# Ledger of designs, part 137: peptides against a protein of PDB entry 5YCA

Target 1, 132 residues: chain A of PDB entry 5YCA
Amino acid sequence: RSLPAERNPLYKDDTLDHTPLIPKCRAQVIEFPDGPATFVRLKCTNPESKVPHFLMRMAKDSSISATSMFRSAFPKATQEEEDLEMRWIRDNLNPIEDKRVAGLWVPPADALALAKDYSMTPFINALLEASS

## One batch from the design tools (peptide; made by RFdiffusion4, then SolubleMPNN)

Design b2_p29_6_s2 (from b2_p29_6, 11 letters changed)
Fold by OpenDDE base, seed 1:
Structure b2_p29_6_s2 (fold): chain B 132 residues (1-132), chain A 29 residues (1-29)
Amino acid sequence: as target 1 above (132 residues)
Amino acid sequence: SEIAEQLREEFPSVSEEKLEELIAEEEAE
């Protein structure tokens, strides 16, 4: 697969300690038509463009939005590049289907695999360890 | 806002009323 050439400078160092990011996560209950569910979010701001993106986790099963990860990691990606990556995820990982949310969501192990590819490991570790 | 648009994309089935609460909460932080 071909990942976009330019990556969010926020993710320049994949080896940073994730612990300080844990308290920056926020849990909230979202009310859907079929009932409430808790999500955990981590706001990630591109230090150059100042554009924020939320990394998202479903608290109950710890599924993480791969789409949000991709969009945060690759701010200049084309729609074609995103579509290609999402297709790769479907073919190679284990995304879940959830009608309540948009995009592709993956289990923790897959999220960490993507995090390594996108240089986001500290952020995904923090998101996974945050309380809900 | 950029935050509002991201939340709408993430949670397309959430009511606008609840979405507004989420947006307000985020903007207050």
Scores: peptide ipSAE 0.307, ipTM 0.786, DockQ to the pose 0.770
Fold by OpenDDE base, seed 2:
Structure b2_p29_6_s2 (fold): chain B 132 residues (1-132), chain A 29 residues (1-29)
Amino acid sequence: as target 1 above (132 residues)
Amino acid sequence: SEIAEQLREEFPSVSEEKLEELIAEEEAE
């Protein structure tokens, strides 16, 4: 598949130590109509545009929002590019279904696979290791 | 704000009241 050409400069180095990012994660209980659920989020700010994106983890099963990953990684992606990637994820990975959240959410292993593709490995590792 | 929009997109079923609380908490940091 072809990913967008321009990537968030925040992710220029996929080999960085993730441990300093762990304490930057925040756990929060979100109240849904069907009851509460805990999410862990990591604020990722594009150093050039200063636009933040929150990487999201569902605490209970550690599912990660692939949509948030994509949008953070590719700030100039078109909707069509996003749609194509989301279709690829559906076809090649194992997204979960949860009506409480929007976008595609994937298991930890899939999230790490995407992280490698998007050069976000330290950030996803931190998000997964953060306490809830 | 950008934060508000992202949260709304991620959690479309959350009430505006609760969403505002989330936004306030984030902006306080």
Scores: peptide ipSAE 0.312, ipTM 0.786, DockQ to the pose 0.732
Fold by OpenDDE base, seed 5:
Structure b2_p29_6_s2 (fold): chain B 132 residues (1-132), chain A 29 residues (1-29)
Amino acid sequence: as target 1 above (132 residues)
Amino acid sequence: SEIAEQLREEFPSVSEEKLEELIAEEEAE
């Protein structure tokens, strides 16, 4: 598959130690119509554009928003490019469905696979290790 | 704000009142 050409400069080095990012994560209980659920988020700011994106994890099953990963990694991606990648994820990974949230969410192993592709490994590792 | 928009998009089933609380919390950080 082809990924967008320009990547968020925040993710220039996929080999960095993730541990300093762990305390930057935040757990939050969100009340939905059918009950509360805890999410863990990591605010990722593009150092060039200064636009923030949240990487998101469901605390209960550690599912991670692939959509948020993609949007953070590729700030200039077209909707068509996003759609193509989301289709690829559906066809090749194991996304889950949760009506309470938007986008595609994937299990931890799939998130790490995407992280490798998007050069986001330290950030996803931190998100996965953060307490809820 | 961009943060507000992202939170609203991420949690479409959450009430606007609750979203405003979430936004306020995030903007305070």
Scores: peptide ipSAE 0.306, ipTM 0.784, DockQ to the pose 0.754
Fold by OpenDDE base, seed 4:
Structure b2_p29_6_s2 (fold): chain B 132 residues (1-132), chain A 29 residues (1-29)
Amino acid sequence: as target 1 above (132 residues)
Amino acid sequence: SEIAEQLREEFPSVSEEKLEELIAEEEAE
């Protein structure tokens, strides 16, 4: 697969300590038609454009939004590039199905694999370790 | 706002009332 050429400069160093990011995560109960569910999110702001994106985790099973990861990592990606990556995820990883949310969501191990590819390891580690 | 649009996209089944509450909480931080 081919990932977009330009990456969010926020993710320039994949080796940073993730622990300072843990307290920046926020847990929130979202009320859906069929009942409440808790999500954990981490606001990630592109230092150049100043545009924020939320990385998202379902608290119960720790599923992570791969779509949100991709959009945060590659702010200039085309729709075609996103579609290609989402297809790759479907073919190579283990996305879950949840009608309450949009995009592709993957289990923790898959999220960490993507994080390595996107240079987001500290951020995903923090998101996974944050309390809910 | 950009945050509002991201939340709407992520949670398409959430009511506008609840979404507005979430946005208000986020903007207050």
Scores: peptide ipSAE 0.302, ipTM 0.782, DockQ to the pose 0.719

Design b2_p29_6_s3 (from b2_p29_6, 10 letters changed)
Fold by OpenDDE base, seed 5:
Structure b2_p29_6_s3 (fold): chain B 132 residues (1-132), chain A 29 residues (1-29)
Amino acid sequence: as target 1 above (132 residues)
Amino acid sequence: SAIAEQARAMFPAVDAETLEALIAELEAE
């Protein structure tokens, strides 16, 4: 697969300590037609463009939105590049199906694998460790 | 806004009132 060439400068260093990011996470209960569910979010703002993206985790099973990860990591990606990556995820990882949400959501181990590829490890570790 | 677009894209099954409240919360952060 070919990842986009230009990455969000927020993720310039994949080795940073993640612990300062943990208290920046926020839990929220969202009402769905079949009942409430809790999500944990982490606001990630591109320091250059100032465009924010929220990384998202389902609190109960810790599934994480791979789509939001990709869009945050690669702000100038084309739709074709995104589609290619999402296909790769479907073919190589273990995305879940949940009718309550859109995009691709993956379990924690897969999220961390993607985080390594996208240079987002501290942010995903923080998101996974945050309380709900 | 970018935040509103993200929320709408992520949560298509949420009713309009709940979604707008969620967006307001996200934008206030």
Scores: peptide ipSAE 0.670, ipTM 0.942, DockQ to the pose 0.860
Fold by OpenDDE base, seed 3:
Structure b2_p29_6_s3 (fold): chain B 132 residues (1-132), chain A 29 residues (1-29)
Amino acid sequence: as target 1 above (132 residues)
Amino acid sequence: SAIAEQARAMFPAVDAETLEALIAELEAE
């Protein structure tokens, strides 16, 4: 598959220690029509553009928003590039179905596979280790 | 704001009051 050429400079080094990012994560309870659910978020700000994106985890099953990962990693991606990657995820990984949220959400192992591809490993490790 | 747009896109099933509270929390971080 073809990923976008330009990546968020926040993710220039995939080998950084993730532990300093753990206390930056925040848990929150969101009320849905069928009841509450807890999410864990990590604010990721592009150091050049100063545009923030929140990486998101469902606390209960640790599913991660692949859509948010992609949009954070590739700020100049076209809609066509995003659509292509989301199709690849559907065909090659194991996204879940949850009508409470939009975008594609994937289990922890798949999130870490994507993190390697997007150079986001420290951030996803921190998000997965954070308490809820 | 960029944060508000992200929240609206991610959580289409929450009511308006819940969404506004969520956005306020995210923007305060």
Scores: peptide ipSAE 0.669, ipTM 0.942, DockQ to the pose 0.849
Fold by OpenDDE base, seed 4:
Structure b2_p29_6_s3 (fold): chain B 132 residues (1-132), chain A 29 residues (1-29)
Amino acid sequence: as target 1 above (132 residues)
Amino acid sequence: SAIAEQARAMFPAVDAETLEALIAELEAE
């Protein structure tokens, strides 16, 4: 598959220690029509554009928003590029369905696979290790 | 804001009041 040409400079080094990012994560209970659910988030700001994106984890099953990962990693991606990647994820990984949220959400192993592809490994490791 | 748009896109099932509170928290971070 082809990923967008330009990547968020925040992710220039995939080998950095993730532990300093853990305390930057935040847990939050969100009330849905059928009851509360806890999410863990990590604010990721593009150092050039200053545009923030929140990486998101469902606390209970550790599902990660692949859509948020992609949008953070590739801020100049076209809708067509995003659609192609989301189709690839559906065809090759194991996304879940949850009516409470939008976008594609994937289990931890899949999230880490995507993180490697997007050069986001420290950030996803931190998000997965953070307490809820 | 970009944060507000992201939150609205991600949580379509959350009621307006809850969503606005969530957005406020995200923007204050």
Scores: peptide ipSAE 0.670, ipTM 0.943, DockQ to the pose 0.890
Fold by OpenDDE base, seed 2:
Structure b2_p29_6_s3 (fold): chain B 132 residues (1-132), chain A 29 residues (1-29)
Amino acid sequence: as target 1 above (132 residues)
Amino acid sequence: SAIAEQARAMFPAVDAETLEALIAELEAE
């Protein structure tokens, strides 16, 4: 597959220690028609554009929004590029279906695989380890 | 705002009041 050429400079170093990011995560209970569910989020701000994106995890099963990862990692990606990547994820990984949320959500192992591809490993590790 | 758009896109099943409260919390962070 072909990922977008330009990546968010926030993710320039995939080898950084993730532990300082853990306290920056926030847990939040969201009320859905079927009842409450807890999410964990990590605010990621592009240091150049100053545009924030929230990386998101469902607390209970640790599913992570692949869509949010992609959009944060590739701020100049076209919709076509996103669509192609989401299709690749559907075909090669194990996204879950949850009517409460939009986009593709993937289990932790898949999220870490994507994180490696997107150079986001510290951020995804922190998001997965944060308390809820 | 970008944050509001992200929240709306991610949580289509959340009612309007809950969504606005969520957005407010995200924007305050």
Scores: peptide ipSAE 0.669, ipTM 0.942, DockQ to the pose 0.875

Design b2_p29_6_s4 (from b2_p29_6, 9 letters changed)
Fold by OpenDDE base, seed 1:
Structure b2_p29_6_s4 (fold): chain B 132 residues (1-132), chain A 29 residues (1-29)
Amino acid sequence: as target 1 above (132 residues)
Amino acid sequence: SAIAEQLREMFPAVSPEKLAALIAEEEAE
C-alpha cells in the first residue's frame, strides 16, 4: 500500500510516553436510536495547522476508528489515498461491522498495528487505557 | 467547526438534536 507522504507533525515521535495522554481522554455517552453507547475520545491538534481531530474508541469493545486515525495522521491526504488505505485495512485487518457509526473501526490489536504504521502509538495506547 | 464536522460524519445515525448537544459539550470543554 501507499501511505500519504506528509504526516501530521504531532506524530513525529512514536516513542513518547503515553501516560500523560490518558487523563486527556474523555468519555461520552452517545444516544443512538437503538440505545446509548459510551465512546472515549482524545483530541489531537496538529501543531502547525492547529486543526483538531478526535481519535475515537467504543468503550464496550475498544474498537477504534481507523478512519479518524488516518485523517489525523495524514491531513493532506487525497480521497483516493484514503480509499486505498481503507481497502487495505478491509483486506488485511479485521474491521468490525457497526451500522451506527461511519468509517472503518478496528479491534485494539489492529488499531495498534495501524498506530505503528502512522506513528501514533502513544496516542492509541492512551486511548485504549483510558477509563470509560 | 472542525470538531462538529468530524462528529457529524462519524455519527450519522444520531438525531440532529442529540448531535447538537454532543457537539456543544465537546466545544465547551
Scores: peptide ipSAE 0.613, ipTM 0.907, DockQ to the pose 0.806
Fold by OpenDDE base, seed 4:
Formats: C-alpha cells, sequence, structure tokens
Structure b2_p29_6_s4 (fold): chain B 132 residues (1-132), chain A 29 residues (1-29)
C-alpha cells in the first residue's frame, strides 16, 4: 500500500516514552440512543498547523478509531488516499462492527500495528494504558 | 471548530443536544 507522503510532525519520533502522555488522556461518557458508553480520548495538536485531532478508544473493549489515527497522522491526505488505506485495513486487519460510531475501529493489536506504520506508537500506547 | 467537526462525524447517532454538551465540556478545559 501507499501511505501519504507528508506526516504530522507531532509524530517525528516513534521511540519516545509514552508514559508522560497517559495523564493527558480523558475519559468521557457518551449518551447513545441505546444507552451510555465510555470513551477515552487523547488530544493531539499538530505543532506546525496547530490543528487538533482526538485519538479515540472505546473503554469497554479498547477498540481504537483507525480513521482518527490516519487523519491525525496524515493531515494533507486526499480522500482517495484515505479510502485506499481504509480498504487495506478491511482486507488485512480485523476492524469491528459498531453501528453507534462512524469510521473504522480496530482492536488494540491492530491499532498498534497501524501506530507503527504511522509513527504514532507512543500515543497509542498511552491511549491504551489510560484509565477509564 | 476542528474538534467539534470531528466529534460530529464520529458520533452521528448522538443527538444534537447531547453533542453540543460534549463539545461544551471539551471547550471548557
Amino acid sequence: as target 1 above (132 residues)
Amino acid sequence: SAIAEQLREMFPAVSPEKLAALIAEEEAE
């Protein structure tokens, strides 16, 4: 597969210690028509553009939004590039099905695989370790 | 805002009123 050429400079170093990011995560209860569910989010701001994105985890099963990961990692990606990557995820990983949320969501192991590809490992580790 | 737009896209099943509350909570930080 072909990933976008330009990556968010926030993710320039994939080897950084993730532990300082854990306290920056926040748990939030979201009310859906069929009941409440808790999500954990990590606000990630592009240091150049100053545009923020949330990385998101479902607290119950630790599924993570692959769509939000991609959009944070590749701020100048085209819709075609995103569609290509999402198809790759469907074909090669194990996205879950949840009608309450939009985008592709993947289990923790898949999220970490994507994190390696996107150079986001510290951020995804922190998101997974944060309490809900 | 960028965050508001992201939340709206991610949670289409959440009512506008509850979504507004979520956004307000985030902006209060």
Scores: peptide ipSAE 0.611, ipTM 0.906, DockQ to the pose 0.794
Fold by OpenDDE base, seed 5:
Structure b2_p29_6_s4 (fold): chain B 132 residues (1-132), chain A 29 residues (1-29)
Amino acid sequence: as target 1 above (132 residues)
Amino acid sequence: SAIAEQLREMFPAVSPEKLAALIAEEEAE
């Protein structure tokens, strides 16, 4: 598949140690109509544009927002490119179904596969290892 | 803000009041 050409310079080095990112993660309780659920978030700011994104994990099952990963990784992606990638994820990975949230959410192994493709491995490792 | 927009899009099932509180909390960080 083809990914957008321009990537967030925050992710220029996929081999960085993820450990320093772990304490930057934050747990938050989100109150849904049917009860609360805990999420873990990591704020990622594009050093060039200064636009921030939260990478997000559901604490309980460790599902991660692939949509947020893509949008953070590819700040100049078109809607068509995003749609194409989301379709690819549906066809090739194992996104979950959760009516409480929007976007595509994937299990940890799939998130790490995407992280490799998007050069986000340290950030996803940190997000997965952070406490909730 | 970009964060507020992201949270609104991510959590459409959260009540407006709770979402506003969540956004305020995040923007304070």
Scores: peptide ipSAE 0.614, ipTM 0.906, DockQ to the pose 0.865
Fold by OpenDDE base, seed 2:
Structure b2_p29_6_s4 (fold): chain B 132 residues (1-132), chain A 29 residues (1-29)
Amino acid sequence: as target 1 above (132 residues)
Amino acid sequence: SAIAEQLREMFPAVSPEKLAALIAEEEAE
């Protein structure tokens, strides 16, 4: 697969300590028609554009939005590039199915694999370790 | 806002009222 050429400068160093990011995560209850569910979010602001993207985790099973990861990592990606990556994820990883949410959501192991590819490892580690 | 747009896209099953409240909470962060 071919990932977009330009990456969010927030993710310039994949080796940084993730622990300072843990307290920046926030748990929140989302009200769905069939009942509430808790999510954990981490606000990630592009230091150049100042545009924020929220990384999201389902608290119960720790599934993480791959779509949000991609959009945060590659702010200048085309829709075609996103579609290509989402197809790759569907074909090569193990996305879950949940009618309550949009985009592709993947289990923790897959999220960490993507994080390595996107240079987001500290942020995904923090998101996974945060309390709900 | 970028926050509002992201949340709307992510949670299509959430009612407009609940979504508005969620967005307000996020923008207050």
Scores: peptide ipSAE 0.610, ipTM 0.906, DockQ to the pose 0.855

Design b2_p29_7_s1 (from b2_p29_7, 17 letters changed)
Fold by OpenDDE base, seed 3:
Structure b2_p29_7_s1 (fold): chain B 132 residues (1-132), chain A 29 residues (1-29)
Amino acid sequence: as target 1 above (132 residues)
Amino acid sequence: SAEDKALEEKAEQELEEQFERDAAAYAAA
């Protein structure tokens, strides 16, 4: 496993209080062929580039998009680096199989493990605590 | 499958579009 060298400066401090981020989350309902599903999203803006990324949680089972986490944490990552990390997640964690949504989704415990690796713990904690 | 990929892309687009609409509503309130 090899994570990209450059990380989003938004995640420079993994020890920050997550509480102020909770009200920044937003819930939304999406209609799928088999019915509606609720998602919780947290907008994360790179303070240097000003490019936003959205971290996402499925309300029903609290699954979180690992793909969105990776892309937010590593804005200059290559496709090869992303593919390598997603493969690592498949081999070492417990990804969720859902054909309706893009990306690789993981349960809360795995999301928090990734958050430590990506220095995103406050943001993932907030996303998990937000109401849906 | 190609069908699954199309559905995933649609889902992503719908998520973003709904977020934009909701954000606009929140800002107006």
Scores: peptide ipSAE 0.025, ipTM 0.606, DockQ to the pose 0.039
Fold by OpenDDE base, seed 5:
Structure b2_p29_7_s1 (fold): chain B 132 residues (1-132), chain A 29 residues (1-29)
Amino acid sequence: as target 1 above (132 residues)
Amino acid sequence: SAEDKALEEKAEQELEEQFERDAAAYAAA
């Protein structure tokens, strides 16, 4: 597969220590028609554009939004490029779609695989280790 | 459905707003 050419400069170094990011995560409870659900989120700001994106984890099963990862990693990606990557994820990983929240949600192992591809490993590790 | 999508978007927005009120963003050094 091919990923977008330009990546968020926030993710220039995939070897960063993730531990300082852990306390920056926040847990939120939201009420859905079928009951409450807890999410852990990490606000990631593109240092050049100053546009923020929120990485998201479901507390219940630690699923992470692959869609949010992609959008954060590739700020200039077209919708076509996103669709192509989401199809790749569907074909090669184990995503699920939660009817309550948009996007593709992948298990931790898949999230880390994507993180490696997107150079987001520290951020995903922090998101996974944060308390809920 | 369209209604489901609206609910999802509202939920995501609410999560974002909650985060904004409760947390500071991370930025590269």
Scores: peptide ipSAE 0.026, ipTM 0.607, DockQ to the pose 0.038
Fold by OpenDDE base, seed 2:
Formats: structure tokens, sequence, C-alpha cells
Structure b2_p29_7_s1 (fold): chain B 132 residues (1-132), chain A 29 residues (1-29)
């Protein structure tokens, strides 16, 4: 696969200590027709554009939104590039289909694999370790 | 700046609302 050339400068250092990011995560309860579900969110702001993106985790099974990761990592990516990556994820990883939420969600192991590819390891580690 | 903070808050709110809307729409579909 071919990832977008330009990456969010927030993720230029994949060796960053993730510990300080843990308390920055926030739990959010969202009401669905079948009941409430808790998500954990981490606000990630592009230091150049100052545009924030939220990384998302389902509290119950720790699934991570790959879509949120991609959009945060590659702010100038085209929709075609996103679609290509999402297709790659479907073909090569183990995405979870949840009809309640938009985007493509993956289990923790897959999220960490993507994090390595996107240079987001500290942020995904923090998101996974945060309490709900 | 104050403008930057306002824009950031607006963007955060919009993202949150968008997520909720998308989730709701997906559930209804």
Amino acid sequence: as target 1 above (132 residues)
Amino acid sequence: SAEDKALEEKAEQELEEQFERDAAAYAAA
C-alpha cells in the first residue's frame, strides 16, 4: 500500500513517552437505541494547522477507530487515499463491524500495528491504557 | 490567541457532533 506523503507533524517522534497522554483522554457516554456505550477519546491537535482530531476507542472491547487514526495522521489525504487504506485494512487486518458507529474499527493489536505505520504509537498506547 | 482557542473549541464541538450524528445515522440505517 501507499500511505500519503505528508504526515501530521504531531507524530514525527514515535518514541515519545505516552504516559503524559493518558490523563488527557476523556470518557464519553453515547446513547444508542440499544443502550449507552462508553467511548474514550484523545484530542490530537496538529501543531501547524491547529486543527484537532479525536482518536476514538470503544471502552467495552478496546476497539480503535482506524478512520480517526488515518485522518489525524494524514490531514491532507484525499478521500481516495483514505478509501484505499481502509480497503487495505479490511484485506490485511481484522476490522470489527459495528453498525452503531461510523468508520472502520480494529482491535488493539491491529491498532498498534497501524500506529507503527502512522508513527502514532504513544498516542494509541495512551488511548488503550486510559480508564473508562 | 483567543481566536485560535475559539476555533479549536468550535472544531472540537463540530467533531463531537459529527461523530454523534454519524453514529446515530448508522444505527438508524
Scores: peptide ipSAE 0.029, ipTM 0.584, DockQ to the pose 0.613
Fold by OpenDDE base, seed 1:
Order: C-alpha cells, then structure tokens, then sequence
Structure b2_p29_7_s1 (fold): chain B 132 residues (1-132), chain A 29 residues (1-29)
C-alpha cells in the first residue's frame, strides 16, 4: 500500500507519553434506533493548520474509527488514497461493519497496528484507556 | 441505505455538538 506523503505534524513523535491525553478524552451518548451507544472522542488539532480532527472509539467493544485516524494523520490525502487505505484495511485487518456509524471501524489490536503506521500510538493508547 | 447514511451523519453531528458544548471543561482536564 501507499500512504500519503505528508503527515500531520501533530504526530511527529510516536513515543510521547499518552497519559496526559487520557483526561482529554470525552465520552458521549448517542441514541440509535436499536438503543443508546456511548462513544469516546479525542480532539486532535493540527498545529500548522489549526484544523481539528476527532478520533473516535465505540465504548462498548472499544472499536476505533480507522477513517478518523487516517483523516487526522493525512490531512492532504486524496479520496483515492483514502479509498486505497480502506481497501487495504479490509484485506489485511479485521474491520467491523456497523451500519449505525460512518467510516471503517477496527478492533483495538488493529487500531494500534494502524497507529504505529500513522505514528499515532500515544493518541490511540489514550483513546483506548479513557473511561466511558 | 440512504436512511443509514442519514442516521450516521446525524449521529456524527450529535457527537460533535455534545463535544463542543463541553469543550471548556473538557479542555481544562
């Protein structure tokens, strides 16, 4: 696969301590036809563009939106690049289909694998560890 | 389906709105 060339400078250091990010995660409840569901979100702001992206976790099974990760990591990615990466995820990882929510969601282990590829490990660790 | 897509977008919007309402306290944590 081919990841976009330019990455969000927020993720320049994959070895940062994730602990300070934990309390910055926020849990929220959304009502769906089949009942309420809780999500955990982490606001990630690009230090250059000042544009925020929100990383998302489904609290119940700790699934994480790979789409949110990709869009945060690669703010200048083309739609084609995103499509290629999502196809790669489908072919190589274990995405979870959920028609209630947009994007491609993956289990924690896959999220951490992607985090390593995208240099987002501290942020995903924090998102996974945060309470709901 | 079209209904599913609309629901997804609504859910995302609701998440965003709830997040922004609590942003001050959230950011201070």
Amino acid sequence: as target 1 above (132 residues)
Amino acid sequence: SAEDKALEEKAEQELEEQFERDAAAYAAA
Scores: peptide ipSAE 0.025, ipTM 0.616, DockQ to the pose 0.039

Design b2_p29_7_s2 (from b2_p29_7, 14 letters changed)
Fold by OpenDDE base, seed 1:
Structure b2_p29_7_s2 (fold): chain B 132 residues (1-132), chain A 29 residues (1-29)
Amino acid sequence: as target 1 above (132 residues)
Amino acid sequence: SEEDKELEERAEEEFRRQFEEDARRYAAA
C-alpha cells in the first residue's frame, strides 16, 4: 500500500526511547449511554503546525485507535487516503468492533505493526505501557 | 500545582472535543 507523502515531523525518529513518554499519558473516563469507559490518552503536538492530536487506548482491552494514529501521523491526508488505509487495516489486520467509538481500533500487536509503518513506535509503546 | 491542574483540565476538554469531532466525522463518512 501507499501512505500519504507528508508525515508529522514529530515522528521523524522511530528509534527513540519511549520511557520518557509514559508519564505523559493520562487516563480519562468517557460517558456512554451504556456506562462509562476509561481511555488512556497521549497528547501529540506537531512541532511545526503546533496542532495537537491525541492518541488513545481503551483501558479495558488495550485496543488502540488506528484512525487517531493515522490522523496524527499524516495531518495533511485526504479523506480518500484515510479510507484506503482503513480498508487495508480491515483486510490485513484484526480490528475490533465497538459501536461506542469512532474509527478503527486494533489490538496491541496490530497497533505496533502500524506504528512501525507510521514511524510512531515510541509513542505506541508508551501508550501501551502507561497505567489506567 | 494550580498550573498543572489547569493544564490537565484543558487537556481533558481537548480530548473530549476530539472524541466528539471524530464521532461526527465518522458518522458523516
Scores: peptide ipSAE 0.695, ipTM 0.927, DockQ to the pose 0.165
Fold by OpenDDE base, seed 2:
Structure b2_p29_7_s2 (fold): chain B 132 residues (1-132), chain A 29 residues (1-29)
Amino acid sequence: as target 1 above (132 residues)
Amino acid sequence: SEEDKELEERAEEEFRRQFEEDARRYAAA
């Protein structure tokens, strides 16, 4: 597959220690029609554009938003590029189905595979290890 | 501190806003 050419400079080094990022994660409850659900979020600010994006994990099953990962990693991606990547994820990984949330959400192993592709490994490791 | 609480509350609001915006963008895709 082909990923967008320009990547968020926040993710220039995939080998950094993730442990300092763990305390930066926060749990947040979101209300849905069928009740509340807890998410763990990590605020990631593009150092060039200064635009923040949250990465997010469902607390209970540790599913991570692949859509949010992609959007954070590739801030100048076209909608077509996003659509193609999301289709690739559907065809090659194991996204979960949760009608409460938008985008594609994937289990931890898939999230880490994507993190390697997007150069986001420290951030996803931190997100997965953070308590809810 | 009170400042920390305010910063966290702002972050909570930002997250909710992104959550909603992401939903809209995904629906439009």
Scores: peptide ipSAE 0.697, ipTM 0.928, DockQ to the pose 0.151
Fold by OpenDDE base, seed 3:
Structure b2_p29_7_s2 (fold): chain B 132 residues (1-132), chain A 29 residues (1-29)
Amino acid sequence: as target 1 above (132 residues)
Amino acid sequence: SEEDKELEERAEEEFRRQFEEDARRYAAA
């Protein structure tokens, strides 16, 4: 598949140690019609644009938002490029179904596969290891 | 510190806003 040409410079090195990122993660409760749910979030700021974007994990089953990963990794991606990648994820990975959340959410193994493709491995490792 | 508390409260609000914006996009898709 073809990914967007420009990547967030925050993710220039996929081999960095993830452990310093773990304490930067935070748990947050979101209220839904059927009750509250806890998410673990990591604020990721593009060092050039200074625009922040949150990566997020469901605390209960450790599912991670693939959509948020993509948007953070490729800040200049077109809607068409996003749609193509989300279609690829549906066809090749195992996204979950949860009507409470927007976008595509994937289990930890799939999130790590995407992280490798997006050069986000340290950030996803930290997000997965953080406590809720 | 009070500064740290304010920074965290801001982050909480930012995350909530992102979550709500994503929800609106999803509903409109």
Scores: peptide ipSAE 0.694, ipTM 0.927, DockQ to the pose 0.176
Fold by OpenDDE base, seed 4:
Structure b2_p29_7_s2 (fold): chain B 132 residues (1-132), chain A 29 residues (1-29)
Amino acid sequence: as target 1 above (132 residues)
Amino acid sequence: SEEDKELEERAEEEFRRQFEEDARRYAAA
């Protein structure tokens, strides 16, 4: 597969220590028709454009939004590029089914695989290790 | 501090907005 050419400068170094990012994560409750659910979020700001985007994990099963990862990593990606990547994820990884949430959500192992591809490993490690 | 509290409240609102926007976008697709 081919990923977008331009990546968020925030993710220029995939080898950095993730531990300083852990305390930046926060738990937040979202209300749904069938009841509340807790998400762990990490605010990621593009240092060049100053545009923020949240990465997010479901507290219960640790599923992570692959869609949010992609959008954060590739802020100039086209809808076609996003669709292509989401199809690849469906075909090659193990996305979960949850009607309450939008986009594709994947289990921790898949999230880390994507993190490597998107150069987001420290951020996803922090998100996974943060308390909920 | 009060400033920290305000910053966190803003972050909560920003996250909720992103979540809702994603939901609307997904429903429209």
Scores: peptide ipSAE 0.694, ipTM 0.927, DockQ to the pose 0.174

